# Designs tried in a protein design run: peptides against a protein of PDB entry 1BH9. Part 38

Target 1, 89 residues: chain A of PDB entry 1BH9
Amino acid sequence: FSEEQLNRYEMYRRSAFPKAAIKRLIQSITGTSVSQNVVIAMSGISKVFVGEVVEEALDVCEKWGEMPPLQPKHMREAVRRLKSKGQIP

## One batch from the design tools (peptide; made by RFdiffusion4, then SolubleMPNN)

Design b2_p9_4_s1 (from b2_p9_4, 5 letters changed)
Fold by OpenDDE base, seed 2:
Formats: C-alpha cells, sequence, structure tokens
Structure b2_p9_4_s1 (fold): chain B 89 residues (1-89), chain A 9 residues (1-9)
C-alpha cells in the first residue's frame, strides 16, 4: 500500500454522486419518497459499481496495449466482460 | 478499494 495508492483511494473515497440527484432518480422510479439512509446506500452502491467498471476498463485498455485516458470502446468492452464473468446482470 | 488502479502515474 503505497502513498500514491493511498492518495488515489482517498480521492475515490471522497467522490460521490450528488445526493439530491440520486434521491430524485430513485423517487422517479419508486413513485414514493425515500429516506436519507436509502439515498446514501444507493449512492455508495452506484459509486462502487462505476468504480468496478472503470477498473475493468483499465484492464481492457492494458490488454489492448493502449494507454489512458479510457475511451468509450474500453468501457463497452469492460461491461461485456463483466457480464460474461457474471459480475453484472 | 485498497487496490485501486484508477489512472495511476
Amino acid sequence: as target 1 above (89 residues)
Amino acid sequence: EENLRLYSS
């Protein structure tokens, strides 16, 4: 666990989707109001999901012999691979 | 996510 790795982790950990936006999205789907804790939980799950896709995309990028920044093609391939691995529906 | 690799330098 290097200093650089810690810094990257902290930046990721501190990032988050706008709480109000998540709340509106959930309520638009459920048709009812949701608690603050539900918003927090969904925000966290969403961030983790995005993080996992990005990490997979980085792996794709590397395997294709390419360098960041990630491109749409890497993201699309990442999703396909995660589906094939059963990591996402 | 202790093993985060996201855009490492």
Scores: peptide ipSAE 0.153, ipTM 0.741, DockQ to the pose 0.106
Fold by OpenDDE base, seed 3:
Structure b2_p9_4_s1 (fold): chain B 89 residues (1-89), chain A 9 residues (1-9)
Amino acid sequence: as target 1 above (89 residues)
Amino acid sequence: EENLRLYSS
């Protein structure tokens, strides 16, 4: 891996959704309090989901012969492709 | 909460 790739991975690895924000979001949907473990699990799932979308968007950008940074069109296309592959609902 | 994923592109 290049230094750039490794750096991007490290930035992703170190990033995290604020627990309080995730908790509030879940509770706003469920209408009831959620445990810390649920918040942790949902935070992890959300991070993986975002990572997968970004990876797909990077692939889209490359396939379209375009250069970074990612644009909304790349993200939209990534989501469409992931849905067509059955990788996301 | 570390994920075992790498950005390769």
Scores: peptide ipSAE 0.123, ipTM 0.705, DockQ to the pose 0.079
Fold by OpenDDE base, seed 4:
Structure b2_p9_4_s1 (fold): chain B 89 residues (1-89), chain A 9 residues (1-9)
Amino acid sequence: as target 1 above (89 residues)
Amino acid sequence: EENLRLYSS
């Protein structure tokens, strides 16, 4: 990895969804309270998922000859491509 | 080779 790649990775690693918000969201779906470990696990999985979509969206943006910031159209296309590749459900 | 391009924020 280049230093820039490492830096971006570290910034990504340090980022996180608000714990309370994730907990409330899960509970709104399950209808019951969830443990701290479930919140942590789901937060991690969610971040990985978002990260993969963002990486694909950046690729879409570049391939379309456009410049950041990402727009909804990039995200939608990214999801479509990832699904077609079987990389996301 | 993998190339990470996530925003650095």
Scores: peptide ipSAE 0.151, ipTM 0.731, DockQ to the pose 0.141
Fold by OpenDDE base, seed 5:
Structure b2_p9_4_s1 (fold): chain B 89 residues (1-89), chain A 9 residues (1-9)
Amino acid sequence: as target 1 above (89 residues)
Amino acid sequence: EENLRLYSS
């Protein structure tokens, strides 16, 4: 990785969703309390998911001959493409 | 595949 890529990766790696917010969100869906490990696991999965969508959206933006910042249309198209490739449900 | 383009913040 280049220094720039490493820096971006490090920022991404160090980022984290607030545990309390994730816990509350999960519990609002499950209807019952969840363990700390579930919160940690879901936080990690969610971060990976968001990362994949953003990377795909950047690809979309580039393929459309456009420049960042990403727009909602890029995000929507990214999700469609990831679904079509079977990379996300 | 090892080409990261995530925003830095």
Scores: peptide ipSAE 0.154, ipTM 0.735, DockQ to the pose 0.146; fails the geometry check

Design b2_p9_4_s2 (from b2_p9_4, 3 letters changed)
Fold by OpenDDE base, seed 1:
Structure b2_p9_4_s2 (fold): chain B 89 residues (1-89), chain A 9 residues (1-9)
Amino acid sequence: as target 1 above (89 residues)
Amino acid sequence: EEVLELYAS
């Protein structure tokens, strides 16, 4: 792997949603309190989801012969492709 | 689980 790829992975690995914010969001939907483990699980799933979209967008950017940073057009195309592949609803 | 490890520690 290139240094750039390793750096991106490291930044992704260290990124996280604030637990308090996720907890509040879930509770605003469920109407009841949620456990720490539920917050952790939902946060993890959300992070993976974001990672998959960004990874697809980076692939789009590369295939179009363009260089980072990602632009809205890359994100829009990524979502389209993921839907086409059945990776997201 | 890798997902759980993302928020471990």
Scores: peptide ipSAE 0.107, ipTM 0.764, DockQ to the pose 0.061
Fold by OpenDDE base, seed 4:
Structure b2_p9_4_s2 (fold): chain B 89 residues (1-89), chain A 9 residues (1-9)
Amino acid sequence: as target 1 above (89 residues)
Amino acid sequence: EEVLELYAS
């Protein structure tokens, strides 16, 4: 990894979704209470998903000859590309 | 497991 990639990874590693918020969100969808383990699992999956989108968005930003910070247009294009490549549904 | 490690770190 480059220094930039390492720094980005560290920021990513330190980021997290608030458990209470995730729990409430899941429960609003399922209509019933969920266990702590479910919240942890879903939070992890969500973090990985966000990480993959951001990674693609950074690639888009670079390929467009632009500099960070990422903008909504980069995120939208990233999602489009990931869907096209079958990496996300 | 990478997912758990990344989130729990």
Scores: peptide ipSAE 0.140, ipTM 0.770, DockQ to the pose 0.091
Fold by OpenDDE base, seed 3:
Structure b2_p9_4_s2 (fold): chain B 89 residues (1-89), chain A 9 residues (1-9)
Amino acid sequence: as target 1 above (89 residues)
Amino acid sequence: EEVLELYAS
């Protein structure tokens, strides 16, 4: 890891979706209350999903010979590539 | 980690 990569990893590791916000979001969709475990599970998978998209976007940015910060075009291309590789639905 | 928290409960 470069220092920059390590720093990004640390920031990612420390980041988290607020449980209350996730709970409210899920309940707004399902129309019913959800358990704490459901909130934890959804928060976790959401974080992993975001991490994978961002990682792919950074790769796209690098391959295009561009520098951060990421732009919408990088994110869109990342999603297309991940879908193409079957890594996301 | 939060995901780990699920299995630690």
Scores: peptide ipSAE 0.105, ipTM 0.795, DockQ to the pose 0.046
Fold by OpenDDE base, seed 2:
Structure b2_p9_4_s2 (fold): chain B 89 residues (1-89), chain A 9 residues (1-9)
Amino acid sequence: as target 1 above (89 residues)
Amino acid sequence: EEVLELYAS
């Protein structure tokens, strides 16, 4: 990894969704209370998902010959590509 | 497991 990649990874590693917010979101959908472990699991899965999209978006940005920061167009294209590759529904 | 570790870090 380059120093830049390492830095991005470190920032990603340190990032997290607020537990309370995730809990409320899940409960708003299920209509019932959820355990702490469910919140942790869902938060983790969501973080991985975001990470995969961002990684793809960075690749898009690079392939388009553009420089960070990422723009909405990179994110939209990333999602399109991930769907095309079957990596996300 | 890795998912949880990444989130918890």
Scores: peptide ipSAE 0.137, ipTM 0.769, DockQ to the pose 0.132

Design b2_p9_4_s3 (from b2_p9_4 with A1E S9A)
Fold by OpenDDE base, seed 3:
Structure b2_p9_4_s3 (fold): chain B 89 residues (1-89), chain A 9 residues (1-9)
Amino acid sequence: as target 1 above (89 residues)
Amino acid sequence: EADLELYAA
């Protein structure tokens, strides 16, 4: 890793969704209470998903010869590409 | 590429 890549990875690794917020969000959708383990699992999956989208968006930004910060167009294109690759539904 | 233990119980 470059220093920049390492720093991004470290920040990503240390980042986390607040459990209470995730729990409330899930329950707002399911209409019923969920276990702590479900919250943990869903939080993890969500973090991975966000990470993959951001990684793809950074790749898009680079391929377009543009500089950070990421813009909405990068995020939209990232999702489009990930769907095209079958990496996300 | 992805961590398997992103959160602690």
Scores: peptide ipSAE 0.110, ipTM 0.750, DockQ to the pose 0.068
Fold by OpenDDE base, seed 5:
Structure b2_p9_4_s3 (fold): chain B 89 residues (1-89), chain A 9 residues (1-9)
Amino acid sequence: as target 1 above (89 residues)
Amino acid sequence: EADLELYAA
């Protein structure tokens, strides 16, 4: 991995969703209280999901011969490609 | 890759 990739990974690793916010969001959907473990699990899954989308978007940006930062068009294309490949629903 | 340890209680 390049230094840039390592730095990006480090920033990703340090990022996290606030538990309280995730709990409120889930409860707004389910209509009932959720356990701490559910919040932890959903937070983790969400972080992985975001990471996968960003990784794909960076690939799109590179393949289009463009430079960072990522733009909405890269994110939209990333989601399209991931869906096409069956990697996300 | 993800670091799930950040969520460990």
Scores: peptide ipSAE 0.114, ipTM 0.766, DockQ to the pose 0.071
Fold by OpenDDE base, seed 1:
Structure b2_p9_4_s3 (fold): chain B 89 residues (1-89), chain A 9 residues (1-9)
Amino acid sequence: as target 1 above (89 residues)
Amino acid sequence: EADLELYAA
């Protein structure tokens, strides 16, 4: 891994969704209270999902011969590609 | 991949 890759990965690892916000969001959708474990699980899944999209976006950015930071066009293309690959709904 | 330990109580 390059130093840049490691740095990005480290920043990703340090990032996290606020538990309270996730809990409120889930509850606003489900209409009922959710357990801490559910919040943790959903937060984890969400982080993985975001990571997957960002990873694909970085690949798009590179393939287009561009440099970070990622732009909306990279994110949109990433989502399109992931959908076409069947990696996300 | 996510580091779930960051979410652990």
Scores: peptide ipSAE 0.107, ipTM 0.772, DockQ to the pose 0.073
Fold by OpenDDE base, seed 2:
Structure b2_p9_4_s3 (fold): chain B 89 residues (1-89), chain A 9 residues (1-9)
Amino acid sequence: as target 1 above (89 residues)
Amino acid sequence: EADLELYAA
């Protein structure tokens, strides 16, 4: 890992979805109360998902010979590639 | 590369 990658990773590690917001979102979809563990699990899965998309987007940006910050086109292409590779549904 | 980081809050 480069220093830039390490710094990005550290910022990623320190980021998190607010539990209350995630709980409300899940409950708005399920129509019923959810446990703390469900909130934690869903938050974790979501964070991993975002991380993987961002990682792919950074790769796209680099392969296109462009520099950060990421743009919507990088994110869209990342999702397209991840779907193509079967890494996301 | 898949990230295997666990959520810890």
Scores: peptide ipSAE 0.112, ipTM 0.730, DockQ to the pose 0.079

Design b2_p9_4_s4 (from b2_p9_4, 4 letters changed)
Fold by OpenDDE base, seed 4:
Structure b2_p9_4_s4 (fold): chain B 89 residues (1-89), chain A 9 residues (1-9)
Amino acid sequence: as target 1 above (89 residues)
Amino acid sequence: EEVLRLYAS
């Protein structure tokens, strides 16, 4: 792939959810304090999850003969497909 | 390549 594509990939790889927000969210669910490493791990997993859903949604959009931007219907179908494939719970 | 498509220009 091109240098431009590599750059975009690197930016995605370096992106992350706000640490404090993720920590608060996890703690609101668990009811107890969460370590920094857990926050980092969950943030990374969440980013990958979002990426996979978006990629599937783009596939759906294309297969339906439509063009971006993605719409809720694409996201919903993507989730259904990923569940069917056993790629997400 | 999946990520690359995600951010394709």
Scores: peptide ipSAE 0.078, ipTM 0.699, DockQ to the pose 0.122
Fold by OpenDDE base, seed 2:
Structure b2_p9_4_s4 (fold): chain B 89 residues (1-89), chain A 9 residues (1-9)
Amino acid sequence: as target 1 above (89 residues)
Amino acid sequence: EEVLRLYAS
């Protein structure tokens, strides 16, 4: 990978969902407050999940002989495949 | 890391 590619990856790695938004979402489901560490953990897990889905979608796009950018159909197929593989519920 | 594939051109 080029230095530019590594820089893009670093930006992704350092990015995160807004803590306040994640906290509100969790609390809307659990009905109770959650700790800062829970928010951090959930934010990280969510980011990894998104990354894994997108990675699968890139594989789908390639297997279908198509070129980026990814389209909704690639994302939908990626989810179906990940479910089939037992990688997501 | 596996996610690096997202940034390959």
Scores: peptide ipSAE 0.058, ipTM 0.685, DockQ to the pose 0.103
Fold by OpenDDE base, seed 1:
Parts: C-alpha cells; sequence; structure tokens
Structure b2_p9_4_s4 (fold): chain B 89 residues (1-89), chain A 9 residues (1-9)
C-alpha cells in the first residue's frame, strides 16, 4: 500500500453505519423493535457486504484497464458479476 | 475484518 492507499483503507476500517439509523431501518421493515446485538450484527454484515462489492468493483476497474477512483459503471458491473456468481441475490 | 484489495490499485 502507498500511504494514500493505506489511509483510505484505515478510513474504511474505522467507518461504521450509524447504529440509530440501522436500528430505524430494521424496525421499519420488521415492524417491531430490535435488540442492540441485532443492530451490531447487521451493521457489521452490511459493512462487509459493501467491502465485497467494492472489491469486485476494483477488479472490474482493473480488468477494464482503468484506474481508481471507482465510477458508477464499475459498481454496476460489480453488482452484475456478483449476482452472476451467486454471491448476492 | 480486512478487505485485502480495497484501494490497493
Amino acid sequence: as target 1 above (89 residues)
Amino acid sequence: EEVLRLYAS
């Protein structure tokens, strides 16, 4: 990693979905309150999911002979590929 | 949790 790359990774590593927002979102779907542990688990899983999509998008970017930063077209293609691989619904 | 290739390009 270059220093810039490392810094970006650290920013990702330290980032998190706001617990209150996740709780509200889940409750809007379930129709009832959810526990703190459920919020924590869902937040973590969501972050990993985003990471996996970004990883795929970076691969797409590289395969297309392009350089970061990622563009919407890379993200769209990443999602398409992950779906075709059965990694996301 | 590590995302190994994140921003590695």
Scores: peptide ipSAE 0.078, ipTM 0.717, DockQ to the pose 0.094
Fold by OpenDDE base, seed 3:
Structure b2_p9_4_s4 (fold): chain B 89 residues (1-89), chain A 9 residues (1-9)
Amino acid sequence: as target 1 above (89 residues)
Amino acid sequence: EEVLRLYAS
């Protein structure tokens, strides 16, 4: 890791979705109360998903010879690539 | 990691 990459990883590692917000979101979809463990699992999966999309977007940005910050076009292309690779639905 | 902690418990 370069210093920048390490710093980015640390910021990602320290980030977290508010449990209450995730719980409310899930319940608004399922229509039923969910356990703390379900909230934890969904929060973790969501964080991993976001991380993977961002990493793909950073790769797109680099391949296009562009510099951060990421732009919507990078995110859109990242999603398309991940779908084509079968890494996301 | 919280998710890992959950599965490791």
Scores: peptide ipSAE 0.041, ipTM 0.700, DockQ to the pose 0.043

Design b2_p9_5_s1 (from b2_p9_5, 4 letters changed)
Fold by OpenDDE base, seed 3:
Structure b2_p9_5_s1 (fold): chain B 89 residues (1-89), chain A 9 residues (1-9)
Amino acid sequence: as target 1 above (89 residues)
Amino acid sequence: DPFRRFLNL
């Protein structure tokens, strides 16, 4: 990776969902308290998921001959494609 | 790779 790529990766790596919000969201679904490790695991999975959706949307943008920034139409198409590929239920 | 485009924004 170039220094620029590394800096972008570091920025992504350091970004995070609010832990308390994730905990409350999971608890609202499960109906019971969850462990810190579950919150950490779900936060990580969610972060990767967001990255994969954005990656797919960037591919859509490129294939449509358009340039960033991403627009809602790219995100909608990305989700459709990921569903088609079985990556999203 | 899964994040190639993402890292090049």
Scores: peptide ipSAE 0.257, ipTM 0.838, DockQ to the pose 0.656; fails the geometry check
Fold by OpenDDE base, seed 5:
Structure b2_p9_5_s1 (fold): chain B 89 residues (1-89), chain A 9 residues (1-9)
Amino acid sequence: as target 1 above (89 residues)
Amino acid sequence: DPFRRFLNL
């Protein structure tokens, strides 16, 4: 990877969902307490999911002949496409 | 790689 690519990856890697918020969200769904390890695992999966949606949205943006920054319409279309591909529920 | 386009923006 180039230095620019590494910088972008590092910015992604260093970004984080607030652990407390993730814990509360999971517990609101499960109805029971969850361990710190579960929060960490779910946080990681969530970051990957966001990355996949953004990647698809960039493809949508390009296919529509548009330039970044991504707009809500790109994100909505990305989700639709990922659902149709069976990549997300 | 689900991040290739992102890294190459």
Scores: peptide ipSAE 0.246, ipTM 0.834, DockQ to the pose 0.742
Fold by OpenDDE base, seed 4:
Structure b2_p9_5_s1 (fold): chain B 89 residues (1-89), chain A 9 residues (1-9)
Amino acid sequence: as target 1 above (89 residues)
Amino acid sequence: DPFRRFLNL
């Protein structure tokens, strides 16, 4: 990575979903309380997933001959493509 | 290269 890329990656890495919201979401699915470590792990996995979808959406935007910012249609198509490639379930 | 486009915005 260049210094600029490293700085962008650091900003991305430091970004986070609100822990309380993630905890509540998981608990609504599991029906029981979850540990802080589970919240941290799930938050990390979720952030990586979002990054992969955004990356694919940027490719979709480019292939459609469009310019940023990304729109919902790019995100929907990105998810469809990632599923068809077997990159996400 | 994962995140190539994302990190170059």
Scores: peptide ipSAE 0.254, ipTM 0.837, DockQ to the pose 0.617
Fold by OpenDDE base, seed 1:
Structure b2_p9_5_s1 (fold): chain B 89 residues (1-89), chain A 9 residues (1-9)
Amino acid sequence: as target 1 above (89 residues)
Amino acid sequence: DPFRRFLNL
C-alpha cells in the first residue's frame, strides 16, 4: 500500500455516523435501549456495508466504461448485483 | 480484495 492509500483508508476508518442518531435508529427498531457497545458495533458494520456498496459501484462504473464520480445509476446497479450475489438481502 | 478500487481512487 502507498502512503496515499493508507491515508485514504485512515480517513475512511475515522469517519463516523453520529452516535445519537444511530442509537435512536436502533432503538426505534428494537423498542428498547441499547448499549454503547451495540451502537459502536452497528456503526462499524454499517460503515463496512456502505464501503462494500461503493466498491461494487466502482466496479460497475469501470465495467460500463465510465469514469468517476459515481452516479445514482452506478449505485442502483451495485445494489442489484450485491443482491444477486447474495451479499445483501 | 475488498476495497481495492476504493483505495485506488
Scores: peptide ipSAE 0.260, ipTM 0.838, DockQ to the pose 0.659; fails the geometry check

Design b2_p9_5_s2 (from b2_p9_5, 3 letters changed)
Fold by OpenDDE base, seed 5:
Structure b2_p9_5_s2 (fold): chain B 89 residues (1-89), chain A 9 residues (1-9)
Amino acid sequence: as target 1 above (89 residues)
Amino acid sequence: DPFSKFLNL
């Protein structure tokens, strides 16, 4: 990898959702307090989920013969395709 | 793959 490629990968790897926001969201759904480990796990799963949707959206954009940046229509189609493939609920 | 393209990996 070039230094530039490594830097981009590190930015992705180090990206995360704010713990406080995730904690509040989970608690609003469950009605009970959640542990730090649950917050960490859900944050990680959410990051992977977003990554998978974005990857599919990039594929959609390419298949439609369009150029970046991604648009909401690409994201909506990506979700539809992933659901159809059984890759997301 | 598209994700690798995004990261330029």
Scores: peptide ipSAE 0.034, ipTM 0.664, DockQ to the pose 0.463
Fold by OpenDDE base, seed 1:
Structure b2_p9_5_s2 (fold): chain B 89 residues (1-89), chain A 9 residues (1-9)
Amino acid sequence: as target 1 above (89 residues)
Amino acid sequence: DPFSKFLNL
């Protein structure tokens, strides 16, 4: 991997969803209180999901012959491609 | 837990 890829991975690795915010979000959807373990699980799944979308968006950006930073058009195309591949709902 | 810490969760 390139240094740029390593730097992106490091930034991704260090990123986090605030537990309190995730808890509030889940509870706003479910209408019931959730445990810390549920927050951890959902945060993990969400981080993986975001990572997959961003990775696809970077691939889109590269295939279009463009350079970072990612733009909304890359993110939209990434989601479209992932849906077409059946990788996300 | 160690896994969540590794993932910064």
Scores: peptide ipSAE 0.115, ipTM 0.814, DockQ to the pose 0.056
Fold by OpenDDE base, seed 4:
Formats: sequence, structure tokens, C-alpha cells
Structure b2_p9_5_s2 (fold): chain B 89 residues (1-89), chain A 9 residues (1-9)
Amino acid sequence: as target 1 above (89 residues)
Amino acid sequence: DPFSKFLNL
């Protein structure tokens, strides 16, 4: 792949949820404080999850003969399909 | 895959 392709991939790879927001969210659910490592791990798996949904949504968009940007309808259909495939709960 | 296409990978 080209340098430009690598740069786009790196931008995606470097994308992250705000740590403070994730920490607060987890704490609101668990009722207790969580370590930084837990926040990092949960942020990582959450990003992977979002990535899977986005990949499916892009597939939906393409199959519908539409072009980016993704719309809520693509995301909803993606989730529906992923659930049907058993890829997400 | 569609995501790779989006990233042009």
C-alpha cells in the first residue's frame, strides 16, 4: 500500500475514545472506580466493536448502491445483519 | 473488504 494508504490506516488506528468519558461510563455501571488499564482495555474492545459495525455498514452501503458518508440507516442495517450472523450479541 | 476499500488499502 502507498504512504497515503498507510496514513489513512494510521489515522483510524490512532482514533480513540476520550479516556475520562469511558472511565466515567464504566464507573457508572460498576459502581466503583476502575484502573487505567481497564479503561484502556475497554476502549480498545469498544473500538474493535465499532470497527466491525462500520465495516458491515460500508458493505450495506455498497450493496444498496449508495456512496459514503454512512447514514444511520446503514448502521441500523449493519447491526441487524451482524446480529443475524451471530457476530455480535 | 469494504472497509479496506474505504481506506484504499
Scores: peptide ipSAE 0.038, ipTM 0.684, DockQ to the pose 0.385
Fold by OpenDDE base, seed 3:
Structure b2_p9_5_s2 (fold): chain B 89 residues (1-89), chain A 9 residues (1-9)
Amino acid sequence: as target 1 above (89 residues)
Amino acid sequence: DPFSKFLNL
């Protein structure tokens, strides 16, 4: 890994969703209370999802010969590619 | 739980 890649990984690893915020968000959608385990599970898969989208967007940026930071166009293209690959619904 | 701690949750 490059120093930049390692730094991005460390920042990603250390990032977290506030449990209370996730709980409130889920409950606003479901209309009922959710367990701590549901909050943990949803937080986990959400973090993985964000990581995968960002990774794809970085690949798009590189393939287009562009420099960081990521722009909305990279994120939109990343989502399109992931959907095309069947990696996201 | 180990899983949430690993993911920093």
Scores: peptide ipSAE 0.111, ipTM 0.818, DockQ to the pose 0.056

Design b2_p9_5_s3 (from b2_p9_5, 3 letters changed)
Fold by OpenDDE base, seed 3:
Structure b2_p9_5_s3 (fold): chain B 89 residues (1-89), chain A 9 residues (1-9)
Amino acid sequence: as target 1 above (89 residues)
Amino acid sequence: DPFERFLNL
């Protein structure tokens, strides 16, 4: 692994969604109380999802011969590719 | 939290 890849991974591992914000968001959708375990699970799934989208976008950026930072066009193409692969709905 | 530690994300 490159130093850049390792640094990105470390930053990703240290990142987290605020539990209170996730709890409020879920409750706004479900209209009922949400358990701590549901908040933890949804936070984890969301983090993995964001990670997969960003990873695909970085791959798009590289394949287009472009340099960081990521731009909206990379994110849009990443979503299209993930949908075509059946990785996201 | 044991569940959070298990996920280890």
Scores: peptide ipSAE 0.300, ipTM 0.874, DockQ to the pose 0.050
Fold by OpenDDE base, seed 1:
Parts: sequence; C-alpha cells; structure tokens
Structure b2_p9_5_s3 (fold): chain B 89 residues (1-89), chain A 9 residues (1-9)
Amino acid sequence: as target 1 above (89 residues)
Amino acid sequence: DPFERFLNL
C-alpha cells in the first residue's frame, strides 16, 4: 500500500457519524425510538457503504487516468458500476 | 461500547 492510501484509510477509519444524528434519522423513518445497538449497527453499515462507494469511485478515477480529489462524475460512475455488479440496489 | 468495539470500524 502507498502511504497516501494508508493515510486515506486511517482517516476513513477514524471518521464516524454522530450517534445522535443517526438515531434521529432512523427514528424519523421508523416513527419509534431505536436502541443503542441499532444506532451502532446502522452507523457501521452506513460507514461501510460509504467506504465501498468511495473505493469504487477511486477505482473509476484511476481507470480514467485522472487524479484525486474525487469529483461528482466519479461518484456517479461508481454508483452505476456498483449497481451493474449487483453490489447496491 | 462492547458491540461497537467488536465491529471495529
């Protein structure tokens, strides 16, 4: 792994959604209160999801012979590719 | 939280 990739991973690893915000968001959808474990699980799943999309976008950027930072066009293409692969709905 | 630590994300 390159130092850049390692640093990016470390930043990703340390990032987190605010628990209160996630809780409120879920509750706005479910209409009822949710447990701490649900918030933790949903936060984790969401982080993984974001990570997978960004990873795909980085791959797109590289395949197009472009350099970071990621642009909206990379994100759009990433989503398209992930859908095509059946990795996201 | 032990559950959060277990996920290790």
Scores: peptide ipSAE 0.277, ipTM 0.869, DockQ to the pose 0.052
Fold by OpenDDE base, seed 4:
Structure b2_p9_5_s3 (fold): chain B 89 residues (1-89), chain A 9 residues (1-9)
Amino acid sequence: as target 1 above (89 residues)
Amino acid sequence: DPFERFLNL
């Protein structure tokens, strides 16, 4: 790990979705109240998903010979690649 | 929260 990678990981590790926002979002879709554990689980899954997409996007950026910060085009390509690899639906 | 601690994300 480079210092930059370590710093990025630390920021990622400390990041979190607000529970209230996730709860409201899920409830807007399900039409009913959800438990705390569901909110925690969905928040965790979402964080992992974002992390995987960002990691792929950084790889895309590097492979294109470009430098951070990430742009929407990197994120779009990352999603395409992850789908192609069967890592996301 | 025990569940959050277990996940440790």
Scores: peptide ipSAE 0.301, ipTM 0.874, DockQ to the pose 0.051
Fold by OpenDDE base, seed 5:
Order: C-alpha cells, then sequence, then structure tokens
Structure b2_p9_5_s3 (fold): chain B 89 residues (1-89), chain A 9 residues (1-9)
C-alpha cells in the first residue's frame, strides 16, 4: 500500500453506520421491529457495498486521468460499471 | 459486540 491507500483504508475501517438510523430505516420498510443482529448484519453489508462502489469509483477516476477527490460523476460511472459486471443488481 | 467482531467488518 501507498501512504494514500493506507490512509484511505484506515478511514474506511473506522467508518460505521449509526445503528439507530439503520434500525429505523429497516423498520420503515418492514413495518415491524428488527433484532440487533439484523441491524449489525445490514450495517456490515451496507459498508461493504459502499466500499465496493468507492473502490470502483477510484478506478474510474484513475482511468479517466483525473485526480482526487472523487466527484459525483465517478460514483455514477462506478455504479454503471458494477451493474454491467453483474457485481451489483 | 461478539457478532460484529466475528464478522470483522
Amino acid sequence: as target 1 above (89 residues)
Amino acid sequence: DPFERFLNL
């Protein structure tokens, strides 16, 4: 890892979704209460998903010959590419 | 949380 990559990884590693917000969001969809483990699992899945999109967006940015920070256009293109690869629905 | 530690996310 470069220093930049290490720093990015550290920021990602330390990031987390607020449990209460995730719980409320799930319950707004299901119409009923959910367990703590469901909240933990969904939070983890969501973090991995965001990580994959950001990683793809960094690749897009590099391939376009552009420099950080990531812009909305990189994120949109990343989603398109991940869908085309079948990595996300 | 033990579950969080197990998942290591």
Scores: peptide ipSAE 0.313, ipTM 0.878, DockQ to the pose 0.051

